# Peptides against a protein of PDB entry 9GMZ: the designs that were tried, part 63

Target 1, 343 residues: chain A of PDB entry 9GMZ
Amino acid sequence: TGFPLELLTRPATERLAYFENYTVAHPRLKEVYEILMRTIAEPAGASFIFVYGASGVGKTTLRLRVEQKLTELALPKLESDRARVPVVGIEAIAPESRYFNWKEYYTRALITLEEPLIDHKFDYGVRGISRDNFGKINVESKVVAPALRRALENALIHRHPDVFFVDEAQHFGKVASGYKLQDQLDCLKSLANMTGILHCLLGTYELLTFRNLSGQLSRRSVDIHFRRYCADSPEDVQAFKSVLLTFQQHLPLAETPNLVDHWEYFYERTLGCIGTLKDWLKRVLSDALDREATTITLKDLQKRALSVAQCQKMFKEIQEGERQLSETEADVQNLRSALGLGA

## One batch from the design tools (peptide; aimed at target 1 P27 L29 K241)

Design b2_p24_7 (made by RFdiffusion4)
Pose (drawn by RFdiffusion4):
Structure b2_p24_7 (pose): chain A 343 residues (1-343), chain P 24 residues (1-24)
Amino acid sequence: as target 1 above (343 residues)
Amino acid sequence: AAEEEWEEAEEEYEEAHEELEEEE
């Protein structure tokens, strides 16, 4: 398999768009996708899905793919329920203030729930907010956050989304003190419990500070780790080389450059994160198509790679996250002993 | 359509992986 040979006649813009739209279902992503879809299809009391992963591992692409896939299920279902949004997805806004702005979060979440059939919803629940009949949801600055949240709860319970996505969930950790971390997530827990809607939180390893704050949160959450490829296990190395081979075969050029020979350098500057690898390859391909190069040289890869210091910071954060998420038989035995079960 | 694109990407990866094992 490979890129369509017809693209050679087409201008560089078509090649670049093809490579941008190209995706690889590498095993880690496949497994994480399967777990996430299975858990969304049946939450069973869980009110959170935590998706931990390093920067550039593919959390956003996973969210987009699962959003598209779930939207497919909604079309047959729509024949039964005319007013139902299958999936709602938003990003957590990093606040300029010391603390996360819950009013802005509620405003954006309610705005993202705009539909053409707004007549079906009628009143949102509180005065002061309504669509301006121009397709935009208008909220008043005098409307307080408790009333806006109540309106969001009513809108969510009415629309009943399958899953609520909060991309970049590490921004919830912006707090004005050292004790507000548990309350920041308890508010979202209460919102999810009352609305009966699973809130899937995606973010980097900084999200691990939101892991096990309380037993209630521990039970109301499901942990999904989007692990990067590690050089320690040969199987992961084989998979990383294989991803490089797929990319080598699928980037549009006159002849396919050799990338497996330089797999060590790629891993050195990508740490196994597939998204970081694709971004680098796309940047190199764009640089090569400017000069109409027939192949990719090592010099081209080195020109637009990542700095050593940046990769050192990436690895430090990744090591901390993997150390915190590691699970061993010793932990299971310790828990068994402390529980008094024995063996 | 989205399911087909995913299956196609999986098949491409498995073929490229088998080719890499043969070369090794």

Design b2_p24_7_s1 (made by RFdiffusion4, then SolubleMPNN; from b2_p24_7, 14 letters changed)
Fold by OpenDDE base, seed 5:
Structure b2_p24_7_s1 (fold): chain B 343 residues (1-343), chain A 24 residues (1-24)
Amino acid sequence: as target 1 above (343 residues)
Amino acid sequence: SVEEKFEKELKDFEEAYKKLLEEE
């Protein structure tokens, strides 16, 4: 098992693109994928799914895989229902200002929802929203956020996606006050309720603040924890080494580098986050291809590694998130014990 | 298909996992 050997005769761009498009189906990704797919198929009255985990754990990879699968499953139905979009996914942008830009969010959501060359022109009923001759949505600067929201609500109702994905959703929480966070949650809740569309928010452990602030969202939300691999678990270490070996075999280089022998160094600089690992290897591969190198060395890895200071910061953020979840689990056990249910 | 791709990726991981267990 490995990369197609013919890639060694291909341009550097094609070799890099191969690795970029390669995904390791590691146990945590598989588990979360299966839970997420089941939850989308049978939401059981949920309006929200929260997928939270460390930065670089692989949430975007998960989202893209689910989007691809939902699209594939919908293809036979899309022939008869040309208005339907099976899935919509956007990334929330970190606001340049301390305030989340809802106008930009709604604009991006509308553009993404209408990007398919859907032959059926939908009239949004909003002046200043038009399609060009190529079907691309143009939103005039004069269009205000409430009008864009109504346009998005109508578009979501008309297109009926199985799920609306918002990646990097912790950026909703980057507001100066808890009150503004509640307003944002109420906006999202209202959008989900008005459209009847299931929303999936993917983000860091900062999403736990959303869960804790809204007792009403908790009744209509499903939580999915995308865990990293932990070095204190022999099973997790073995899985992490297996991911390294798999990537090692899929680096399109003339000589297979030995990544597994350096697993501790990879763990130190990724904290068990497979997305961080893949991004690191992509950078190193790009450098190797630019030099027409036959392999990757430890020195090449070191040049593109996150700094110890970056890793220490990331680790503190992870520990705080994991602590909050552990406390919640303990609270559940305490509640069960207090109810006379065996722990 | 997405499924065939995912099955191949799973197989690649499982083979790697088995290989490492055999070397330990």
Scores: peptide ipSAE 0.548, ipTM 0.944, DockQ to the pose 0.870
OpenDDE base, seeds 1, 2, 3, 4: peptide ipSAE 0.538, 0.534, 0.543, 0.542; ipTM 0.942, 0.942, 0.943, 0.942; seed 1 fails the geometry check

Design b2_p24_7_s2 (made by RFdiffusion4, then SolubleMPNN; from b2_p24_7, 13 letters changed)
Fold by OpenDDE base, seed 5:
Structure b2_p24_7_s2 (fold): chain B 343 residues (1-343), chain A 24 residues (1-24)
Amino acid sequence: as target 1 above (343 residues)
Amino acid sequence: SVEEEERKAEEDFEKALEQLKLAE
């Protein structure tokens, strides 16, 4: 039920990699995973999926596990259709400028979609896009964003992924005006419509602004809330303790640390976000491995904990997001009541 | 290999998801 004991004789790099690759299954992750997998399999005319939740809740982990599963499920079909890519996932980069860099976005998407292992070379008909000797896409600096968009549209149509993931999608919203945000959303909508590819945007509660900007997108979108664990729920506290128990069993150390006894401290410094917890434990594990320590102590945990000020900032952002969702739920109930539908 | 470790981590995750279904 724990880590492979052979890891204790392996280099620190392998021990750390094991923990990094390890994913704790927990109720909220399972729920969101199942909803997301079902929605991808049967989008029912949806063009978008929005997955929103606190920073560090585990959205990137969710994406990676879904990408792996979709790839596994597609393997038998990929033998017959060598042009197909089952899934594509990119991370949106925070723009250095006030404006989202579409050229960079399209370039990264195209590079990710056109992995070198794909035997079938597709000519996108765009000058300045080539493959190197390793089959990697090279985009010349002279290629303009509209040409890259056409190349990506053609690639998405040809490769026909079941879903296109965009992680950290709140970075589309870092535009100084709501109008510019609408333009970005319309651009994404156009890409989804032109290609027929389902888009999944993962991000913080700032994604709720995208949902609210277009009533037309709301009709063609599925919303998935990836909730944190709340200390006011006994069930959530028990789930959080169970996650700590699993992590302590999967830390590749000679002596199993007792994390569960410190659950309140872990909750205080993670706000019930399992990704934040994993990242914290990874930092502490790295320090322990560097010292060739047999276990992790409370002092080791304290050294790598987020500051109280960081936690307070994160908590305010979470509370604002949760408030907006609660207001939306109340609006739905009010609408139902006004329609004569029972609460 | 890194790929074998990733595959094993995926298999372990799927098994853990199944176990959570049995506990609900």
Scores: peptide ipSAE 0.186, ipTM 0.787, DockQ to the pose 0.127
OpenDDE base, seeds 1, 2, 3, 4: peptide ipSAE 0.052, 0.168, 0.181, 0.181; ipTM 0.609, 0.779, 0.784, 0.786; seed 1 fails the geometry check

Design b2_p24_7_s3 (made by RFdiffusion4, then SolubleMPNN; from b2_p24_7, 13 letters changed)
Fold by OpenDDE base, seed 5:
Structure b2_p24_7_s3 (fold): chain B 343 residues (1-343), chain A 24 residues (1-24)
Amino acid sequence: as target 1 above (343 residues)
Amino acid sequence: SVEEEWEQELRDFEEAYAQLLAEE
């Protein structure tokens, strides 16, 4: 099975959009998806879910798939409860300033929460928050962060999503000199507690610092590690090759490129991160479509590959994250042994 | 549906995995 052959007669924009929307349901994505869906359905008193893994492992793809599924599952209930939003997902922006912008965060969250053409006008009770004639939220520059927070709390209570997603959540760690990361965590914890809404933070291994800072958060959080594929595991190599084979069959080109024969080069430049792989292939496909090319060559791949220096930097960040997790696992085993529990 | 799309994507991967195992 491959892409619909009819795409070969379609505009380059439609061909690219097909590949952008296509997802490989690889084993690690499936595993994390199932764990995340179960945890959202049965939080068991958790207020937070932490999904951490390498940059480009596929966390955004995971979020989008969960958002789609939660929306689909909610459709029958949304007909009777027009005020409800099943899921809210935002991406935390890296501030241009060195410090996390809470005003921007609350504004984006409010806009996203109210973006559906929900006939139920909610009055936020905050001067300078209005809806235009199209129902779009407008936030005046004079509205201060504490007022936006109250508006978001009220909106989250009223809309009652099953989960609030924050992608790139490591950006909460960007604190001013002299400010504590703890204050950011306490702010998020307060928002979750005040609204009763489950928060899912997706991000890099920098999220491990959030987990470790608060023993109170650890009691009310679920951790999900989204692992990359490792070249030292034959099973992981086979899964990675299978992802390459699936992508090559779903590239809307007249001649199917042989990606699998270059699996080592793909691994070298992605570090086993499927999101990085997909983004690379999207760039190469876009270039091929712009040239009306029939296929993709190794030379086309090389033009859009991450540099060795970029890969070395990413690999160091991965190794540090994996090391911290391995140490934590060893500490658990040591604790069990010390308690007289079998390892 | 999202479910039908996901099921197809799962089949696509399983077919690719099986194909590679048959070539080794």
Scores: peptide ipSAE 0.573, ipTM 0.948, DockQ to the pose 0.887
OpenDDE base, seeds 1, 2, 3, 4: peptide ipSAE 0.567, 0.564, 0.567, 0.570; ipTM 0.947, 0.946, 0.948, 0.948

Design b2_p24_7_s4 (made by RFdiffusion4, then SolubleMPNN; from b2_p24_7, 12 letters changed)
Fold by OpenDDE base, seed 5:
Structure b2_p24_7_s4 (fold): chain B 343 residues (1-343), chain A 24 residues (1-24)
Amino acid sequence: as target 1 above (343 residues)
Amino acid sequence: SVEEEWEKEERDFELAREQLLKEE
C-alpha cells in the first residue's frame, strides 16, 4: 500500500499537498485521540483539558483530527441547529512583547467562531465589531479587550461548541512574572466558567507550570500526556520505524527512497517526535519536487535536517518535562505506599 | 468519512509494522 500512482503525473503542488494531508495513525496519536474524544464526550465536570508533550510530537495533528471527527458527528444536528458550531480551534500566537496579547486572542477566536458560512448572524452587542459583505468579522482598533471578551463569551454561549481548542497554549505563560501567569489562568478559567464551554489547551511541557500554579484548575482539569517515542524502548523503536516506513511508502516519488535503513539518523534529528519527522520529510519532498527528482537521497535529508545544536536544545526541554512528570508519578507511588495501599 | 480515513491509516501502519517484523 502506498500513495496513488496517479499523483506522479500531477503538479508538484498536488503531490506536496497529498503528503501534507497524509497522517500516520501511530500508537501514541491513537491513544491520545481516544482519551481526548472520550474526555470531550464525558468531561465529568472538568472545565479544562491539558494536552502536553514535546514540540513537534504532533499536537496540531491531534487537534485537527478531533475537530474533523466532532464536525462529522455534529453534521446531522447542524441541519436543525444553524447557530451551532461543533468545535472551535485557534492557535495562540507567540507575543512580540513579553506580554500575551488578549485583544488579538479574542479577535482571532471571534473570527474563527464566526466563519462566513454561518447563516445565523449574531449581534455581538459591541460597537466596532461588524461583518463585511462576505460575512467576515472586522474588529475596529478602538474595541478594547474587555469588550472583545464579552463578545466572545456571548458568541461561545450562542454557538455552543463541544470544545474550544487553544494550540500552542504555552504562549499564555510567556509573561515576565508568576503573578501575571496566575492572572492569565484566572482569565481563562473565568471564560470557561462564564460560557460553560470545555477548554482544551495543547502545548509543550511548559503547560505543566500552569497546572501546578492553579490549584483551582487542577480540580477541574484532565491531563493528557502526548509522549514521544523513546529509543530505550524496543516497542517505541519498532513503532518509530513503522511510522518511517509508512511515510516512505506515501512519498509521491517515482522511486521509493530507503528511509528505514537510516532510522537512527531520523531518530537523532527528531527525538522520536513524529510531527518533526513529517515536517522534515515535507521540506525534503518539496525540494525534490522542485528539482523534478525521482527519489530522495541521504544528502537531501541532511540538507533539511535540524542542526545538532537545535536537537540538543529540544532534547534538554524534553528531558526537563519528562523529569517533572516522572517526579509526579513517584510522588503518587510514595503517597500510596505511605497510606498502606501498596505501590 | 474520518473513520474510513483512520481505518486506512491504521492498516497502512500495521502493514508497515508487519513488514519490519518479517525482515528482522
Scores: peptide ipSAE 0.642, ipTM 0.960, DockQ to the pose 0.831
OpenDDE base, seeds 1, 2, 3, 4: peptide ipSAE 0.632, 0.627, 0.640, 0.628; ipTM 0.959, 0.958, 0.960, 0.958

Design b2_p24_8_s1 (made by RFdiffusion4, then SolubleMPNN; its pose is not in this set)
Fold by OpenDDE base, seed 5:
Structure b2_p24_8_s1 (fold): chain B 343 residues (1-343), chain A 24 residues (1-24)
Amino acid sequence: as target 1 above (343 residues)
Amino acid sequence: MKSHDETFAEVPDVPLQVFPSFDE
């Protein structure tokens, strides 16, 4: 079924919000969602989950859908345990100073974990952390990173989330000259071990560097590859075209645009990444609604497309990540064969 | 070194599907 036809009489803001909130349950998203939900329910002694894939594949959408589902599943328990938070999710910020800001990370994590909806005031035992009159956490500039870490450890232990999400986690790889990426991983590992809270790091293929450096984390980590759709796979092309067919029915316009006829152009400018596709269509829809247009044209698409140079850069980053994974899969097969475990 | 530029696969003559919403 398409969008509710009543949206055609609604303000442009409501029509755009409908499309923004609309999520296609495409095969790769569903697969990764099911694996991630199962892994969160049964960590089997894992302390980390790594979710890696292309930029714009839909990792943030995956996170938000898992957060929503974990919250829904926890609602009956939250009535009896008002201290519990079912899930916490933050985005790691790209540091302006080239170096990952742990102080900012801990501050954001504390603010997110201690949203004002929780009646239970926890005292963090840290001077310069307070709640305002609205229950929002305020962290004074004088509070140092080790004190914020202790506050976060105590908050995570008290709130007992089923998982701690960190989106854009490749930004942990932005280390100072002379700092090791290992030190960042050891810091995260220590936080997970001290709190007993499962951490899920979502990011680009740069997360593979974390996997490779932490031979000790590999024993306590689960890896989830969020794959794009590949143009060399007939099944993936069919799925990608089916996503276009689904989106064209859910664009709240008077005339349904034919996106499927332009599938090659959509693939060229998204590299099979559905998040990139959705963001592109959202920009084009916004422009169409602002003009009170009845439909979307190829010219409207072209105006908001990524440049060929952007796509070429993104494609090189994808190819390098996919190559590293393929080499790792071959190494696993070679190890199995050498162990007398059949291929 | 041939750039393995992804060549578009021929789409099998399988009907396209409308995927459900993730909220369903």
Scores: peptide ipSAE 0.371, ipTM 0.699, DockQ to the pose 0.556
OpenDDE base, seeds 1, 2, 3, 4: peptide ipSAE 0.346, 0.361, 0.360, 0.370; ipTM 0.676, 0.686, 0.684, 0.695

Design b2_p24_8_s2 (made by RFdiffusion4, then SolubleMPNN; its pose is not in this set)
Fold by OpenDDE base, seed 5:
Structure b2_p24_8_s2 (fold): chain B 343 residues (1-343), chain A 24 residues (1-24)
Amino acid sequence: as target 1 above (343 residues)
Amino acid sequence: MKAHDEEFAEVPDVPLQVYPSFDE
């Protein structure tokens, strides 16, 4: 099955939007999705879920698909409970300053929880938080972070989301030299405990530092490793080539490009990260559509590829994360063996 | 220091799959 052939007669914007919205149900995405959905449904007293993996592995795609599914599953209940929000998802912004901006975080979370479509106006009890004529939350500059936190706690309790997503959560680790990463975690723990809302933090392998710093979080957290495809695994290479085969059928071009024949070059420039692959193909598709090209060539791919230097940097960050996980898995096995539980 | 050239595993003689859309 491929793209709808009618797209070939549609504007370049619609053709690009089709590919942007298209998500391949590749094995690693499906596995992590099923684990995450199960964990959200039955958190078993967990307050946190950590989803970690390489940059560009597809964590944002995973989040958006879970948000869509949780929203779909909640629709019948939302008719009776108009105050409920099934899920809330925000992206943690990289601070311009060397410290995480909690005021901005709380403001963005409040704006996301209080979408204009919610008929029931909640009074946060905070002066300088209002709704405009469109129902959008406005936060005055005078509102301080502790007041925004109380407003967010009240909003989360009132809206009762099944999960609170924070994408790019490694940005909580960007603390000024005087602040401990532990203080940021304790703020998040306190928010989860005060609201009773499950938090899911998605990010890079830098999230492992959060796991290790919080021996108390480990008892109330679930860890999900979103793995890349590895070139040393025949099964992973086959899956990666199958993703290329799938994408080449879903590029809305007159002639189907042969991406599979270039699989090694795609792997070299994506490191087995499907999000990086999709974003590369989007850029190349956009260039092809702008030129009214019938297909994509190797030269078109090369023009939009990450540089070797970018790939080498990204690969070092991946190897360090994978090493830390492998050491942790070995430590768990050693502990189990020492306890007489067997391998 | 030679960058460890990732040795690409030989793909098993198993047919490639077309994965479904995640919206299916």
Scores: peptide ipSAE 0.445, ipTM 0.743, DockQ to the pose 0.632
OpenDDE base, seeds 1, 2, 3, 4: peptide ipSAE 0.433, 0.434, 0.439, 0.433; ipTM 0.734, 0.735, 0.737, 0.736

Design b2_p24_8_s3 (made by RFdiffusion4, then SolubleMPNN; its pose is not in this set)
Fold by OpenDDE base, seed 4:
Structure b2_p24_8_s3 (fold): chain B 343 residues (1-343), chain A 24 residues (1-24)
Amino acid sequence: as target 1 above (343 residues)
Amino acid sequence: MKTHDETFAEVPDVPLQVFPSFDE
């Protein structure tokens, strides 16, 4: 099945929006989705889920699809419990000052948790938090981080989401000189413990450094590795080519472009990361639609490709993360062998 | 440690699949 042919008669904006909203159910995304959904349904005493993988592997897509599914599954219960929010998801912002801004984090979490469509007015117990005429949460500048934390704790307890998502969670690890990364972990741990809400942190392999520092979080966390497709695996290369074939059929152009024949070039410039691939194709599609082009050429792809220097940087970050995981797996095997459990 | 240059695996001539939409 390809794109709806009716899109060829639609405005460029609708054609682009179709492709933007289109998500390929590729094997790695499906696998991680199933693991994540199962872990959210049955956390088995876990307070944290760590989802880590390369930049552009598709973590944000995973989050959004899980949020959608959890919302759909909660709809029958939301009719009886109008105070409930099934899921909340925020993106952590990179701190400008090298200090993680907890005030901003709590504010954004409150704003996201307390969407205007929630009929039930909640008393946050904090002065300077209000709803505007549109029902949006407004936090006055005078409200301090400890007060915002209490407001968020109360809101999370009252709204009882199945999970609290934090995307780009590696930004918690960006602490200025003299601050302990442990203090950031202790803050998150305390929030999860006080609310009883499962937290899912999604991030790059930099999240592993954050995860490894917390020997206490390790006992109450589930780790999910969102792997890229690897060029040394025939199965992964086949899956990657199949993703290209799928996208090729879902580009709303008059002539189907041949993406599959260029699979090595796509792999070179995406490192097997499907999010990076999709974003590249979106840019190229946008350019093609702006020119009223019938198809996409290799020259159009080359104009919007990541530079070799960008790919080399991303690849080094991936290799370091994959190395750290491989070493951890080896350490587990060594520990099992030393315990007499067998490899 | 030699960076293992990811050599492209010889892909067996297995038919490519069209994956479903995640919404399907």
Scores: peptide ipSAE 0.363, ipTM 0.704, DockQ to the pose 0.521
OpenDDE base, seeds 1, 2, 3, 5: peptide ipSAE 0.350, 0.350, 0.352, 0.344; ipTM 0.736, 0.678, 0.677, 0.712

Design b2_p24_8_s4 (made by RFdiffusion4, then SolubleMPNN; its pose is not in this set)
Fold by OpenDDE base, seed 2:
Structure b2_p24_8_s4 (fold): chain B 343 residues (1-343), chain A 24 residues (1-24)
Amino acid sequence: as target 1 above (343 residues)
Amino acid sequence: MKAHDEKFAEVPDVPLQIYPSFDE
C-alpha cells in the first residue's frame, strides 16, 4: 500500500497536502493512543492525565487523533445535547513574564470551547464577555482573571467535554519559584475539581518537574510516557526502520526513495522522534516538488536536516528526562523492596 | 560525525512492516 498514483498528475500543493495529512499508525503512537483513549473513557477517579515525551515525538498528532475520535464518538449524542462539546484542546503559551498569564489561558480556553458552537448562546454570568455578530467570543480587557476562571468553570460544566487538553503544558512550570509552581498546580487542580472535567496535560519532559511538585496530584493523576524509539533496542530500531519504509511508500514522488538504507542518519537527526522525522520529510518533499524532482536524494535530506548542535541539545534534554523517569522507577522498586513486596 | 553517543543495536534481519494509516 502506498500513495494514490493519481497524485503524480496533481498539483504540488495537493501532493504535499496528502503527505501532511498522512499519519503512520506506528507502534508507540498506537500504544499511547489506546492508553489515552482508555484512560479518558475510564478515568477511575483521576482528575489529570500527564502525557510526556521528547519534543517532536508526536504529542500534537496524538492529541489531534484523540480529539477527532472523541468527536466522532460523540456525534450521535451531540444531536440530542446541542450544548455539549466532546473535547476541548488548547496550547499553553510560554509566559512573557515571571508569571503564567492565567487571563490569557482562560480567554483562549473560553474561545476554543465556544468555537464549535457559534450559534449556541451561553450566559457566562460575567460582564464583559460577549459574542460578536459571527458568534465569536469577545472578552473585554477589563475582565479580570478570577472572573474569567468563573466563566470557564461555568462553560466547562455546561459544555461537559470528556477531556480538556492542554498542549505544551510545561509552560505552567516556567515561573520564577517553586511556590508559584505549586500555586499553578493548585489552580489547575481546583479547576478540574470544580468542573469535574478530566484534564490532560501534554508536554516535554520539563512537565515532570511540574508534576513532581504536587504529591496531591500524584494520587489523582495517570502518567503516560510517550517514548521515542531507542537505537539500543532492536525492536525499536525495527519499528523505526518500518516507519521509514512506510513513509517512503507515502511520499508522492515518481520514484520511491530509499529511506531505509539511510536509517542511521535519520535516527541521528531525529533521535527516534517520528514527528521530527515527518517534519523533516515534509520539508524535503516540498523542496523536491518545487524542483519537479522524481525522487529524494541523500543530498536533499542533508539540506533540510537538523544541525548537529540542535540534535545534541535535544539529546541532552531527552537524556535528562529519561534519567528522571528511571530514577522514579528505581525509587518505586526500592520502596517495594523496603515494604517486603517483590520487585 | 554522530550528533550523540547512542549505541545502535545490532538489528536482526527481520522483515520490516508497512504500518497502516491511522485512519484505517
Scores: peptide ipSAE 0.439, ipTM 0.885, DockQ to the pose 0.879
OpenDDE base, seeds 1, 3, 4, 5: peptide ipSAE 0.429, 0.437, 0.422, 0.435; ipTM 0.882, 0.880, 0.876, 0.883

## One batch from the design tools (peptide; aimed at target 1 Y22 Y33 S242)

Design b2_p25_1 (made by RFdiffusion4)
Pose (drawn by RFdiffusion4):
Structure b2_p25_1 (pose): chain A 343 residues (1-343), chain P 25 residues (1-25)
Amino acid sequence: as target 1 above (343 residues)
Amino acid sequence: AEELAHLLDYLDDTTTEPAPASELE
């Protein structure tokens, strides 16, 4: 398989768009996708899905793909329920203040729930907020956060989304003190419990500070680790080389450059993160299409790679996250012994 | 079961699986 040969006659813009729209279902992403879809299809009391992963591992692409896939299930379902949004997805806003702005979060979440059939919803629940009949949800600056949250709860329990996505969930950790971390997530827990809607939180390894704050949160959450490819296990190395080969075969050029020969350097500057690899390859392809190059040279790859210091910071954070998320038989034995079960 | 198997499918028109390890040789 490979890129369509017709693209050679087309201008560089078509090649670049093709490579941008191209995706690879590498095994780690496939497994994480399967687990996430299975868990969303049946939460069974869980009120959170944590998706831990390094920067550029593909959390956002996973969210977009799962949103698209779940939207397909909604079309047959719509014949039964006219007013139902299948999936709602938003991003956590990094606040300018010391603490996360819950009022802005509620405002944006309610705004994202705009639908053309707004007549079906009627009143949101609290005065001061309504659509301006122009397709835009208007909220009043005098409306307080408890009333806005109550309106969001009513809107969510009316629409009943399958899953609620909060991309970049590490921004929830912006707090004004050292004790507000548990409350920051308890508020979202209460919102999810009352609305009966699973809140899937995606973020980098900084999200691990939101892992096990309390036993209640521990039970109300499901951990999904989007592990990067490690050079320690030969199988992961084989998979990383294989992803490079797929990219080598699928980037539009006159002749396919050799990328497996330089797999070590790619891993050096990408740490196995597939998104980081594709961003680099797309940048190199764009640089090459400017000069109409027939192949990719190592010099081109080196020109638009990542700095050593940047990769050192990436690896340090990744090592800390993998160390925190590691699970061994020793931990299972310790828990067995402390529980008094034995063996 | 059929709907669940479809939902678990990651593949589409723009997505491809990695090349098998055998092609590395």

